# Designs tried in a protein design run: peptides against a protein of PDB entry 6J54. Part 240

Target 1, 223 residues: chain A of PDB entry 6J54
Amino acid sequence: NENLFASFIAPTMMGLPIVTLIIMFPSLLFPTPKRLINNRTISIQQWLIQLTSKQMMAIHNQKGQTWSLMLMSLIMFIGSTNILGLLPHSFTPTTQLSMNLGMAIPLWSATVFTGFRYKTKTSLAHFLPQGTPALLIPMLVIIETISLFIQPVALAVRLTANITAGHLLIHLIGGATLALLNINTMTAFITFTILILLTILEFAVALIQAYVFTLLVSLYLHD
Target 2, 42 residues: chain B of PDB entry 6J54
Amino acid sequence: QFQFTGIKKYFNSYTLTGRMNCVLATYGGIALLVLYFKLRSK

## One batch from the design tools (peptide; made by RFdiffusion4, then SolubleMPNN)

Design b2_p29_7_s2 (from b2_p29_7, 20 letters changed)
Fold by OpenDDE base, seed 4:
Structure b2_p29_7_s2 (fold): chain B 223 residues (1-223), chain C 42 residues (1-42), chain A 29 residues (1-29)
Amino acid sequence: as target 1 above (223 residues)
Amino acid sequence: as target 2 above (42 residues)
Amino acid sequence: DLLLLLLEAIRAVFETLNQLFLKLLELLS
């Protein structure tokens, strides 16, 4: 069991944490365009960023569109780190709850604070759903207040749990496949097929979770 | 639009102002309750 | 608004599932 979770331990080299370098690595994969017509890779990246930006910012006004750079950088960071984490013998920083909380809490607090700053009336009104009976108002306000504070936790845990679970399954099925190679080759082949399908699924999950994380942050900003 | 009279004009769950006032009143009530229990414990 | 959107999404999912089940039942009948 400890060997299974060893892949999630923050890697260190000579006592120095390499996690900082791993976190910075995805940034190298997205260079800034320098020409009007860039490389195919850069063009595809910019195209994807534009599509996601248009899709996410369709809900927001011009003031909300100021967050476009931050949200796009967030989705690219999370998505790239999740995809790179699926490489063999790689460490995924997003499997660490501390990382995801470190992203979720500031972004959530910023969105909530922005809401109170510019839309105080609507933000305060969100603690009470419309049409609530008078007797249930105090209880519901408390519940909504608690729900608000659970949002960053749920946001971080969702990403962490999905990515971590996927990695665990890949490791478990992979280990089982290796063990079955010496016992029964037929069952090992079946297990290997499942492993391939699971890896494909995890690639999709990696992108979806990045999108959902960013989308929820955007929705919190919209209130 | 809803038309309310009396206290319901300021405290309702259908208008933004009404909901805001209800939330503020709830927080104020909770604060008073906490204060009451703190004073009672002493 | 998020709660309403979530409720609408859930309702839409259930409605689509019900429609799919009804269509499947019609195909089986």
Scores: peptide ipSAE 0.013, ipTM 0.602, DockQ to the pose 0.015
Fold by OpenDDE base, seed 3:
Structure b2_p29_7_s2 (fold): chain B 223 residues (1-223), chain C 42 residues (1-42), chain A 29 residues (1-29)
Amino acid sequence: as target 1 above (223 residues)
Amino acid sequence: as target 2 above (42 residues)
Amino acid sequence: DLLLLLLEAIRAVFETLNQLFLKLLELLS
């Protein structure tokens, strides 16, 4: 059991944490384009960034589009870290709740404070849904207030849980496959097939969770 | 379209201003209740 | 100095939460 969760322990080299290096590593995979016509890899990257930026910034006004750089960097960071985490014997920082909270809380607070600064009336009005009966106003305002404070927690836990669960499943099915190789080859082949399908699914989940995380931050900014 | 008169003009769940005032009134009421219990316990 | 202390406190809280999360995972195994 301890071996299953060893991949989630913060890696250290000679007693020194190397988490900082792991976090900074994805930035090396996205170099700044220098040429007018870039390589195929860089062109695909830029195309993906443009698509995601168009989708996320479509709901924002001119002032909201100022957050485009931050949101795009966020999705690229989370996505790249999640994809790299699916490599064998790799460490995913996004499996650490501390990191996800470290990203969620500042971004959430920034969006909330920005809303209160520029759209005070609308922000305060969000604590009460439109058309609420008069008798339910006090309770609903309290519920919406609590809901607001749960947003950063939900944002962090969602990302952490989805990525962690996927990693655990890969390890469990992989371990089961190895164990069954010596017992029943046919069953081991079935579990191996499941492992392959699961890994493909986890690649999709890794990208989806990055997109959902950034989208929710963008949505909170829009509100 | 909604034409409110009296207190409903300022405290309603349909207009932005009305919703804002309702939220502020709710927070104010909670603050007063907390203050009341704080002063009562003292 | 106060900012550094605050950041350290935040880090400590997050690390504690992470440890609790990992312990929870161990219990679920």
Scores: peptide ipSAE 0.018, ipTM 0.659, DockQ to the pose 0.030
Fold by OpenDDE base, seed 2:
Structure b2_p29_7_s2 (fold): chain B 223 residues (1-223), chain C 42 residues (1-42), chain A 29 residues (1-29)
Amino acid sequence: as target 1 above (223 residues)
Amino acid sequence: as target 2 above (42 residues)
Amino acid sequence: DLLLLLLEAIRAVFETLNQLFLKLLELLS
């Protein structure tokens, strides 16, 4: 069991945390454009950012679109870190619950407080869904209140659990394939195939989780 | 169209203001209950 | 709508992977 979670331990060199460098590394992969016509890689990146920006901000009004920079930076950060984490012998900061909570709680708080500041009536009304019977109103309001506070936890846990589970599965199946190479080559080949398919799936999951995390934050902002 | 009269005008689950008032009323009621039990125990 | 799109995308990925897996199994058999 010690070997299973070895990849999730924060790496250090000579007592210095290199996690900071790992967290900052994705920023180097997204350089700012300096030309009107940039390199192919930069152009593709900018194109993707524009597409995702248009999609994410489509649900927001002009005031809500001011959050575009923050949300886009968030999705790019989480997405890049998740994908980079799938590289061999790499550490993913998003597997740490502390990291995800550190992102989820402030963003959630910001969205909730902004909602109460500018849309007080609407925000308060969200604690009671429309069409609820009169007798169920008090209990439902309490449930919705609890649900509100669970939101940041759900965001963090969802991201952490999905990424962590994926890494564990890759590790387990990878270890199983290596063990089966000397026992039964046929079964080892099958498990290896599953491993390849799983890794491909994890690439998709990495992007999806980044998107879902950002989308939910955006949705909470929209109320 | 939802036409409410009396107390239902201010406390309903369909209108925005009605829902808001219901939420505030529930919070107020809970706060009063907590206050009551706190004062009763001491 | 966006959630449905996400769910459909996830399902599509799984279906594609399953199809690939089945094809590989057929080749191995």
Scores: peptide ipSAE 0.016, ipTM 0.594, DockQ to the pose 0.015
Fold by OpenDDE base, seed 1:
Structure b2_p29_7_s2 (fold): chain B 223 residues (1-223), chain C 42 residues (1-42), chain A 29 residues (1-29)
Amino acid sequence: as target 1 above (223 residues)
Amino acid sequence: as target 2 above (42 residues)
Amino acid sequence: DLLLLLLEAIRAVFETLNQLFLKLLELLS
């Protein structure tokens, strides 16, 4: 039980928290282009960034496209941290709800405040869906208000729960495979196959959750 | 385009301004209710 | 046995990667 959750404890070295270094580490994996024709790795990274930027910013106008740098940095950060977190015995900062809330709340509040500043009418009208019966207006406005405040929480919990659950499943099935290797080789092979499929799924989940997190922030900005 | 007359012009769930006014009216009503109960308790 | 070797090899690779990451963190610290 303690070994199961040991990977989710914030690591410290010599009493100093190294979480900051772990958070800053993915930035080193994405170097800035220095040449007109960069290396293959940098070119692929830039190509992926351009593709994601084109996809995410397609729903935004020129004012919304100002957030492209922030959203791209966010998706690259979360994606890289999630992918790096799939390494065994690695600490994933995105498994910490505090970190995800620390990212979700400011970004959500920024999107909400920018909406109220530049599109006050649309933002206020967003609390009431179109075509609502008159008798349901007060209740629905309250529900939409509550829904707005639940958005950052849902955003953080979704990312945290998906990444944490994936890590737990990998550890549990991995431990089960190791235990079954000495008991039944056939069942161990089945569990190992499940482990491989799960790891592939977690790679996909890691990228999808990064995309969903950034996409929802983008959608909240658009709304 | 919907043509609304009277109060429905300002408080409707179809137009942007109408929805905004409904939201503001709802918040205003809640604020007044809270204020009423606050003053009533004292 | 091959499954165990594969699991150990995978674990060893990821552990070496983690160690490399930790070393990089130590170098950057």
Scores: peptide ipSAE 0.017, ipTM 0.580, DockQ to the pose 0.018

Design b2_p29_7_s3 (from b2_p29_7, 21 letters changed)
Fold by OpenDDE base, seed 2:
Structure b2_p29_7_s3 (fold): chain B 223 residues (1-223), chain C 42 residues (1-42), chain A 29 residues (1-29)
Amino acid sequence: as target 1 above (223 residues)
Amino acid sequence: as target 2 above (42 residues)
Amino acid sequence: SLLDELIRAIEAAFETLNEIFLKLLELLK
């Protein structure tokens, strides 16, 4: 079982945290535009950022759109790290629950506090869904309160679990294919095909999880 | 249209203010209960 | 023209993905 989780151990070189470099590496892939007409790659990136920005901020008013920079940076960071993590022998920082909690909790707290600060009445009203019977109100309010505090945990766990599970499956199936190469070539070919399909799926999942994480944070802000 | 009279005007699950008041009332009630048990034990 | 078609295809793909995501989010709520 040690071999299964070996890829999830934070890498270090001579006691130095190389993880810091890994976390900072995605930033190099998104250079700032210096020209009115940039390279094709940069232009595509900017275009994608604009599209995602428009989609994410469509649910927010002008005041909520002030969070666009933060949300876009978040989605870009998570998305890029997740995609890079699918490279062979790569380490994904987002597989670490500590990192995801470190992102989820502050953002969640910010959204909740901003909600209470500017939309106090609406935020308080969210603890009680509309149309609830009078007798169920006290219990439901308690449940909704608990649900609120579970939100940051759910965000972190969802992201971590999905990415970790994907990497684990790739590792397991990959190892199985290698083992079967000398046993049965036919079955090895089948498992290899499954591995390829799974890898493609994980690319999609990586982007989806990044988007969902950011979207939920945004949704909590909107209340 | 929801027309509420009396206490239902202030405490209802349909209006925004009503829901808010219900939430506040529940929290207040819980706080009072906790306070009661705390004072009772000492 | 090819780039424009590619962009349009990507946009369509994103729209479909957004619809799927919204449905999934509704299920996750």
Scores: peptide ipSAE 0.017, ipTM 0.606, DockQ to the pose 0.019
Fold by OpenDDE base, seed 4:
Structure b2_p29_7_s3 (fold): chain B 223 residues (1-223), chain C 42 residues (1-42), chain A 29 residues (1-29)
Amino acid sequence: as target 1 above (223 residues)
Amino acid sequence: as target 2 above (42 residues)
Amino acid sequence: SLLDELIRAIEAAFETLNEIFLKLLELLK
């Protein structure tokens, strides 16, 4: 029986998890520049990193800009893994909720803790929106507290769901296309066209989700 | 700027300090309620 | 434990979805 979700199972070889190698693989695509004028690939990469860094750190002061390295590495990791995951017969680590939680929870906790450490008054004040009627203060504080703890979950689930859904659709439409090749070639062609368009969309989604994930972490840091 | 007098000076939803105090008061109240229910059940 | 239960629930949901999609593919035949 065909299992369309088999592609989401963590791959192993001889009982050893090769997921670690898959996770580390994107790092090889971003070598450290050694020259003042590097090749075109490295130059483009550095330019993109600088562009995204300037864009994301525009809302942060000098203390917030200390997180630039971490945030840029995060977006590069998530983006590269998402894009590589769209290759045929590839495994996307970011489709695993455990992976995204493993990234989201520590980063979220770090941002929240940093906020309490350096901006205690502002951080505590965020639990109560400005202008709240006096009678609604206790309830709203509780709601905002719960909302805070939902943030890492939402962050991880958003990334996981979007990437997983995209992969699932690609597999399903691809499978349907193959099935229709022996039934109706015309409909198979239409389905194949949809598959191509969907694949292009998923490339965009892969990058957007990486950006959104990193951006939200940055926003939480900014409070 | 908002002019507050009395308790509203320290507990308001418009100033940063006021909001902070309200949050702390809320947490304190919740802690007291939890303590009350624990003592009541015992 | 809650996380494990959540993961199991998600896996179960994926399994059900897989069955539904397989049925849909069968209908397309």
Scores: peptide ipSAE 0.062, ipTM 0.629, DockQ to the pose 0.018
Fold by OpenDDE base, seed 1:
Structure b2_p29_7_s3 (fold): chain B 223 residues (1-223), chain C 42 residues (1-42), chain A 29 residues (1-29)
Amino acid sequence: as target 1 above (223 residues)
Amino acid sequence: as target 2 above (42 residues)
Amino acid sequence: SLLDELIRAIEAAFETLNEIFLKLLELLK
């Protein structure tokens, strides 16, 4: 049991937290373009960033497009950390609820506050869905208010739960495959196949969760 | 376009302004209730 | 409405992904 969750403990070396280095490491994988015609890897990265930026910012006006840099950096950070976390015995900072809350709460609050500041009418109207019967208005407004405060929690928990569950499942099935190697080779092969499929799924989940996280932040900004 | 008259013009769930006013009225009502119970407790 | 559309799009994406994985699992059986 301790070995199962050991991968989720914040790593330290010589008493110093190396989590900071792990968090900063993905930034090295995305170098800034220095040439007009960059390398293939950089070109692909920039192309992907441009595609994602165009997709996410399509729902925003010029004021909302100001957040493009922040949202793109966020998706690149979360995506890169999630993908790197799929490496064997790697620590994923996004598995830590504290980190996800630390990202979700400020971004959520910023989006909500910017919405109230620049689009007060629309933001206030968001607490009441259109076409609500008059008798249900007070209760529904309260529910929508509560829903607003649940948004950052849901945002953080969704990311954390999906990544953590994926890692746990990989470790469990991986351990099962290793245990079955000496017991039944056929079942071990089946479990190994499941492990491979699961790792592929986790790659997809890693990217999707990063996208969903940034998308929801963008949606909260758009209101 | 919905044509509302009277109180429905200001408090409706269809128009943006009406929805906003309903939300504000709800919050105001809750605030008044809280204030009432606070004053009643003293 | 926009939020609902996006939620539906996300759900559709997850459903398609799930179908792909289920098909892959069936092929591996």
Scores: peptide ipSAE 0.088, ipTM 0.636, DockQ to the pose 0.019
Fold by OpenDDE base, seed 3:
Order: structure tokens, then sequence, then C-alpha cells
Structure b2_p29_7_s3 (fold): chain B 223 residues (1-223), chain C 42 residues (1-42), chain A 29 residues (1-29)
């Protein structure tokens, strides 16, 4: 069991944590374009950023579009880290709940405070759904208040759980494949096929979770 | 289209202002209850 | 054991694959 979770331990070299380097590494994969017509890789990256930007900013007004840079950087960071985490013997910082909370709480608080500053009436009204019977108002307001405070936790846990679960499955199926190689070659081949399919699925999950995380932050900003 | 009169004009679950006031009233009520229990325990 | 040797071989293969990926990423820069 300890070997299964060893991949989730913060990596250290000579007693010094190298997590900082791992977190900063994805930034090297997205260089700033210098030419009018860039390389194919950079062009694809810019195209993807533009598509995601258009989708996320479509729900925001011009004032909300000021958050475009932050939201796009967030999705690029989470997406790149998640994809890199699927490499063999790699460490995904997003599997650490502390990191995800560190991202979720400030962003959540920023969106909530921004809402209260610019849309005070609407923000306060969100604690009470429209058309609520009078007798249920106090209890429902309390529930909605609790729901608000659960948002950052849910945001962090969702990302952490999805990525962590995927990594665990890859390790478990991989380990099972190795164990079955000497027992039954045919069964080992089946499990290996499942492992390949699972790996492909996890690539998709990695991108989806990055998008969902950023989308929810954007949605909270929109209110 | 909704025309409220009296207290319902300010405290309703249909208008934004009404919903806001209901939320504020709820928080105020909770604060008063907490204050009451705190003063009672003292 | 044969199993341990196989596990070590697979681990070495994954390390090699990781190195290839790193080189590929470097070439894509």
Amino acid sequence: as target 1 above (223 residues)
Amino acid sequence: as target 2 above (42 residues)
Amino acid sequence: SLLDELIRAIEAAFETLNEIFLKLLELLK
C-alpha cells in the first residue's frame, strides 16, 4: 500500500523539495510568440487559448472580461500540470489538496468579494432563490450561505479527487498487469489493454478537469 | 407585474430588493438570537 | 525472482520512455 501512494509524496532531492521546479516547469512549454506566423505548435496553442477564451468570456460583460488573463492562465496551468502528471514516474502537484485549496480559496474569495462590490444587491439576493415560500426563507438562506462556503472546498476536492483517482487506477491496473504476467499471459494482455484505454481516458479527464475548474471559477464571478 | 403592498413590498422572494431584504433580515435575526443567548449565558 | 526482474525491466523501460519524451519535448521547443 505504501508503494502505491509513493507517487503522491512530494518529491525531494537531497532533502530539498523540488515541487517548486515541477510547478514552474509547465511555463516552459508555452513560450511567448515572437513572430507574426509562429510555429505549428505555438499556433495550435494560441488557437486553443483563443477558443477557450471565447467560451469562458462569452458569459461575461466587458468588466468581467478583465479576468480573461487570469482564467486562461489558470486553465493552462492546471491542464498542463495534469497532462504532465500522466507521464511515467511523474508527480502531479494538482493531486495535492493543499495546492488546489491554495488556488481555489483565493479565486473564490476574489469572485465573491468582486460580486459584493459591484453587484451587491444581486449577490445578496442569491442567498434566497426566487419564489421561495415565506416560511422557508430563513432556513433556505442558511442553506445557501453554507452552500457558498462549500464552493471552494468542492472546487478543490473535485480536482484533487478526479486526478488522484485516475493516477491510482493507472497504478493499480499497471500493477495488476505486472502481477498477472507470470500467472496468466492472456489475462495480463487484457489488463494491459485496459490500462492503455484508461491512460487515454485520463488524458481527457486531465483536460476536462482543468476546464471545469476554470469554468466554475468563471461562473462564480458571473453570479 | 407583481405588485406588492405593505410589508410584502420590502420583504418578498420575487424581487431583487425583496430577496435582499429577506436575507438581511435573516442575518439580523440570527445575530440577535446569538446575542440573546450570549447575554443570557452571562 | 523472475517477477522482480520483470518489474525492474519494466521500470527501466518506463524510465527510457520518459527520457524519450523529455527529448521529444526539447525538440518541440
Scores: peptide ipSAE 0.022, ipTM 0.556, DockQ to the pose 0.018

Design b2_p29_7_s4 (from b2_p29_7, 19 letters changed)
Fold by OpenDDE base, seed 1:
Structure b2_p29_7_s4 (fold): chain B 223 residues (1-223), chain C 42 residues (1-42), chain A 29 residues (1-29)
Amino acid sequence: as target 1 above (223 residues)
Amino acid sequence: as target 2 above (42 residues)
Amino acid sequence: DLLKKLLEAIKAVFETLNLLLQKLLELLE
């Protein structure tokens, strides 16, 4: 049981937290282009960033497109950390709810505050859906207000739960495969196949969750 | 286009201004209720 | 806007389901 959750404990080396280094490590994987024609890896990265930026910023006007740099950096950070977290015995900072809340709450608050600052009428009107019967207006406004405050929590929990659950499943099935290797080779092979399929799924989940996280932030910005 | 008259012009769920006013009225009502209970408790 | 679109989608689904239900009831009669 302790070994099961050991991968989720914040790693320290010589009493110093190395979480900061782990968080900063993905930034080294995305070097800035220095040439007009860069290497293949950098070109692919830039191409992917451009594609994602075009897709995410398509729903925003010029004012909303100001957030493109922040949103792209966010998706690259979360995506890279999630992908790197799939490495064996690696620590994923995004499995920590504190980190996800630390990212979600400021971004959510920034989007909400910017909405209230520049689009006050629309933001206030967002608490009441159009066409609501008069008798349901007070209750619905309260529900929408509560829903607004649940957004950052849901944003953080979704990312944390999906990544954490994936890692737990990989560890559990991996441990089961190792245990079954000496018991039943055929069953071990089946579980190993499931493990491979699960790892592939987790790669997809890692990217999807990064995208969903940034997309929801973008949608909250768009209101 | 919806044509509203009277109170429905300011408090409706169809227009942007009407929705905003409804939200503000709701918050104002809640604030008044909280204030009432706070003063009643004293 | 998202909520409005969602509500419209729900309304459309509900209307479609009602129409299907009515057609099914007509077929059963």
Scores: peptide ipSAE 0.015, ipTM 0.602, DockQ to the pose 0.012
Fold by OpenDDE base, seed 3:
Order: sequence, then structure tokens, then C-alpha cells
Structure b2_p29_7_s4 (fold): chain B 223 residues (1-223), chain C 42 residues (1-42), chain A 29 residues (1-29)
Amino acid sequence: as target 1 above (223 residues)
Amino acid sequence: as target 2 above (42 residues)
Amino acid sequence: DLLKKLLEAIKAVFETLNLLLQKLLELLE
């Protein structure tokens, strides 16, 4: 049991945590384009950034589009870290709830405060859905208030749970495959096939969760 | 299209202003309740 | 003006109370 969760322990080298280096490493994979026509890899990256930027900023006004840089950097960071975490013997910082909370809480608070600053009436009105019967207003306002404060927690937990679950599944199926190699080769082959399919799925999940995380932050800003 | 009259003009669940006022009223009520219990306990 | 809105709100409350009172009186009659 402890061996299964060993991959989620903060890595250390000679007693010193190297989490900082792991967090900074994805930034090296996205160099700034220098030429008008860059390499294929950089061109694809820029194209993806443009697509995601267009999609996320489509819901925002002119003022909201100022957050494009931050949101795009966030999605790139989370996505890259999640993908890198799927490598063998790698550590994904996004599996740590503390990190995700560290990202979610400031961004959430920033969006909420920004909303209160520029759209005070609308922000306050969000605590009460439109068309609510008068008798249910007080209770619903309380529920919406609680819901607001749960948003950063849900944002962090969603990302953490999805990525952690994926990693656990890969480890479990992988371990089962190795164990079955000595018992039944045919069954091991089937399990290995499942592992491959699962790995492909986890790559997709890694990107989707990054997108969902950023999208929700963007949505909170839009509200 | 909703033309509210009386208290519904300011406290309604359809207009932004009405919803805002309802929220403020709710928070004010909660604050008063908390204050009441605090003063009662003291 | 927030004060004007507040006064209008108070007036609206009183009007509503008067209407409710009238309805109550009609119900009692």
C-alpha cells in the first residue's frame, strides 16, 4: 500500500526538496518564438495557445481579456506538469492538494474581488438566482454563499483527484501486469493492452483537466 | 416587462437591483441575528 | 443618489404595508 503512494511523496535529493526544480522545468519546454516562421513544434504550440486563447477569451469583455496571459500561462503550466507527470518515475506537483489550493485560492479570490470591484451589483446578485421564490431567498442566499467559498476547494480537489486517480490506475494496472507476467502471459498481455489504452486516456485527461481548471477560473471571472 | 410596485420594486428576484437588495437584506438579517445572540450571551 | 433610493425604498415599504393593511381590512370585513 505504501509502495503505491510512494510516487506521490515529495521528491528529495540528499534531504533537500527538489520540487521547485520540477515545477520550473515545464517552463523550459515552451521557448519564446524568435523567428517569423518557427520550428514545427513551436508553431504547433503557438497554434494551440492561440486556439485556447480564443476559446477562453470569447466569453470575456475587453476588460476580461486582460487576463488572457495569466489564464494561458496557467493552462500551459498545469497541462505541461500533468503530461510530464505521466512519465515513468515522475512526480506531478499537481497531485499535491497544497499546490492546487495555492493556485486556486489566489485566482479565485482575484476573480471574486475583481468582480466586486467592477461589477458590484452583478456580483452581489449572483448570490440569488433569478426567479427565486421569496420564501426561499434567505436560505438560497446562504447556500450560494457557501457555494462560492467551496469553489476554490472544488477547483483544487477536482484537479488533484483526477490526476491522482489516473496515476494510481496506471500504477495498479502496471503492477498487475508485471505480477501476471509470471503467472499467465495471456492475461498479462490483456492487462498490458488495457494499460496502454489507459495511458492514452490519461494523457487526454491531463490536458482536459488543465483546460477545465483554467476554464472554470475564467468562468468565475466572467461572472 | 416586469414592472414591480411597492416593496417588490426594490426586493425582487428578477432584477439585478432587486436581487442585490435581497442579498444585502439577508446578510443584514444574519448580522443582526449574530449580534443578537452575541449580546444575549454577554 | 443612494439616499434618494433609500427614501424611495422606505416609501415603497410603507406603501406595501398600507396595501397589506387594506387587504387585511378587506379580509376582516
Scores: peptide ipSAE 0.006, ipTM 0.554, DockQ to the pose 0.009
Fold by OpenDDE base, seed 2:
Structure b2_p29_7_s4 (fold): chain B 223 residues (1-223), chain C 42 residues (1-42), chain A 29 residues (1-29)
Amino acid sequence: as target 1 above (223 residues)
Amino acid sequence: as target 2 above (42 residues)
Amino acid sequence: DLLKKLLEAIKAVFETLNLLLQKLLELLE
């Protein structure tokens, strides 16, 4: 079992945490444009950022669009880290629950407090869904209150669980494939095919999870 | 159109103000209950 | 409103996923 979670241990060199470098590495992949017409890679990146920005901010008014920079930076960070984590022998910071909680809790708190600050009436009204019977109001309000506090936990756990599970599956199936190479080549080929398909799926999941995380934060902001 | 009279005007699950008041009333009630039990135990 | 937004978001995710899958299939061909 130690080998299963070995890839999730924070790497260190000479007692120095290299996790910091790993976290900062994705930032190097997104250089700022310096020209009107940039390289193909930069142009594609900017295009993707613009598309995602338009999509994410479509649900917000002008005041909510002020959060565009933060939300876009978040999605780019999570997305890039998740994708890079799928590289062979790579460490993904987003597999760490502490990392995700560190991102989720402040953002959630900010969204909730901003909601209460500017839209107090609407925010308070969200604790009671429309059309609820009168007798169920007190209990439902309590449930909704609890649900509110579970939101940041759900955000962090969702991201962590999905990415971790994906990496674990890739590791397990990969190990099984290697073991079966000397036992049965036919079954090894089948498992290898599954591994490839799973890897492709994990690329999609990595991006989706980044998007969902950011989207939910944005949605909580909008209330 | 929801036309409410009396207490239902201020406490309802359909209007924004009504929902807000219901939430506040619920929190207030819980707070009072907690306060009551705290004072009763001492 | 939240439910509608969530549904729209889910729809957007599925649409994006479908587009990506189509592009991947095109690359594999």
Scores: peptide ipSAE 0.018, ipTM 0.608, DockQ to the pose 0.024; fails the geometry check
Fold by OpenDDE base, seed 4:
Structure b2_p29_7_s4 (fold): chain B 223 residues (1-223), chain C 42 residues (1-42), chain A 29 residues (1-29)
Amino acid sequence: as target 1 above (223 residues)
Amino acid sequence: as target 2 above (42 residues)
Amino acid sequence: DLLKKLLEAIKAVFETLNLLLQKLLELLE
């Protein structure tokens, strides 16, 4: 069991944490375009960014669109780190709850603060749903207040849990496949097939979770 | 639009102003309760 | 006559109080 979780321990080299380098590595995969017509890779990246930007910012007004750069950078960071984490013997920073909390809490606080700053009435009104009976108002306000503070935690835990669970399953099934190679090759082949399917699923999950994380942050802007 | 009279004009769950006032009143009430319990404990 | 006037006054007071109570209830609704 400890060996299983060892893959989630922050890697170090000569006692120095190399997590910082791993976190910065995805940034190298997205170079800044310098030409009007870039190569195919950069063009596809820019197209995806524009597509996701248009899709996510369709909900927001012009003031909310100011967050476009931050949200797009966030989704690219999380998505790239999640995908790279699926490489064999790689470390995924997003499996660390501290990383996701470190991203979720500031972004959540910024969105909430921005809401109170520019839309005070609406933000305060969100603590009370419409049509609430008068007698239930105090209780519901308290519940909604608590719900607000749970949002960053849920946001971080969702991402962490999904990515971590996927990695655990891949490791477990992979280990089982290796063990079954010496016992029954037929069952090992079946397990290997499951592993491949699971890996494909995890690629999709990696992208979806990045999108959901960014989308929820965007929705909290109330714009 | 909802037309309310009396106290419901200021404290309702259908208008933004009403909801805001309800939230503020709730927070004020909670603050008073906390203050009451703190003073009671002394 | 005085008793009748007194009874009428009492009834008037109760009616007024009921009206005020109804208005208060409407205000609290």
Scores: peptide ipSAE 0.000, ipTM 0.527, DockQ to the pose 0.006; fails the geometry check

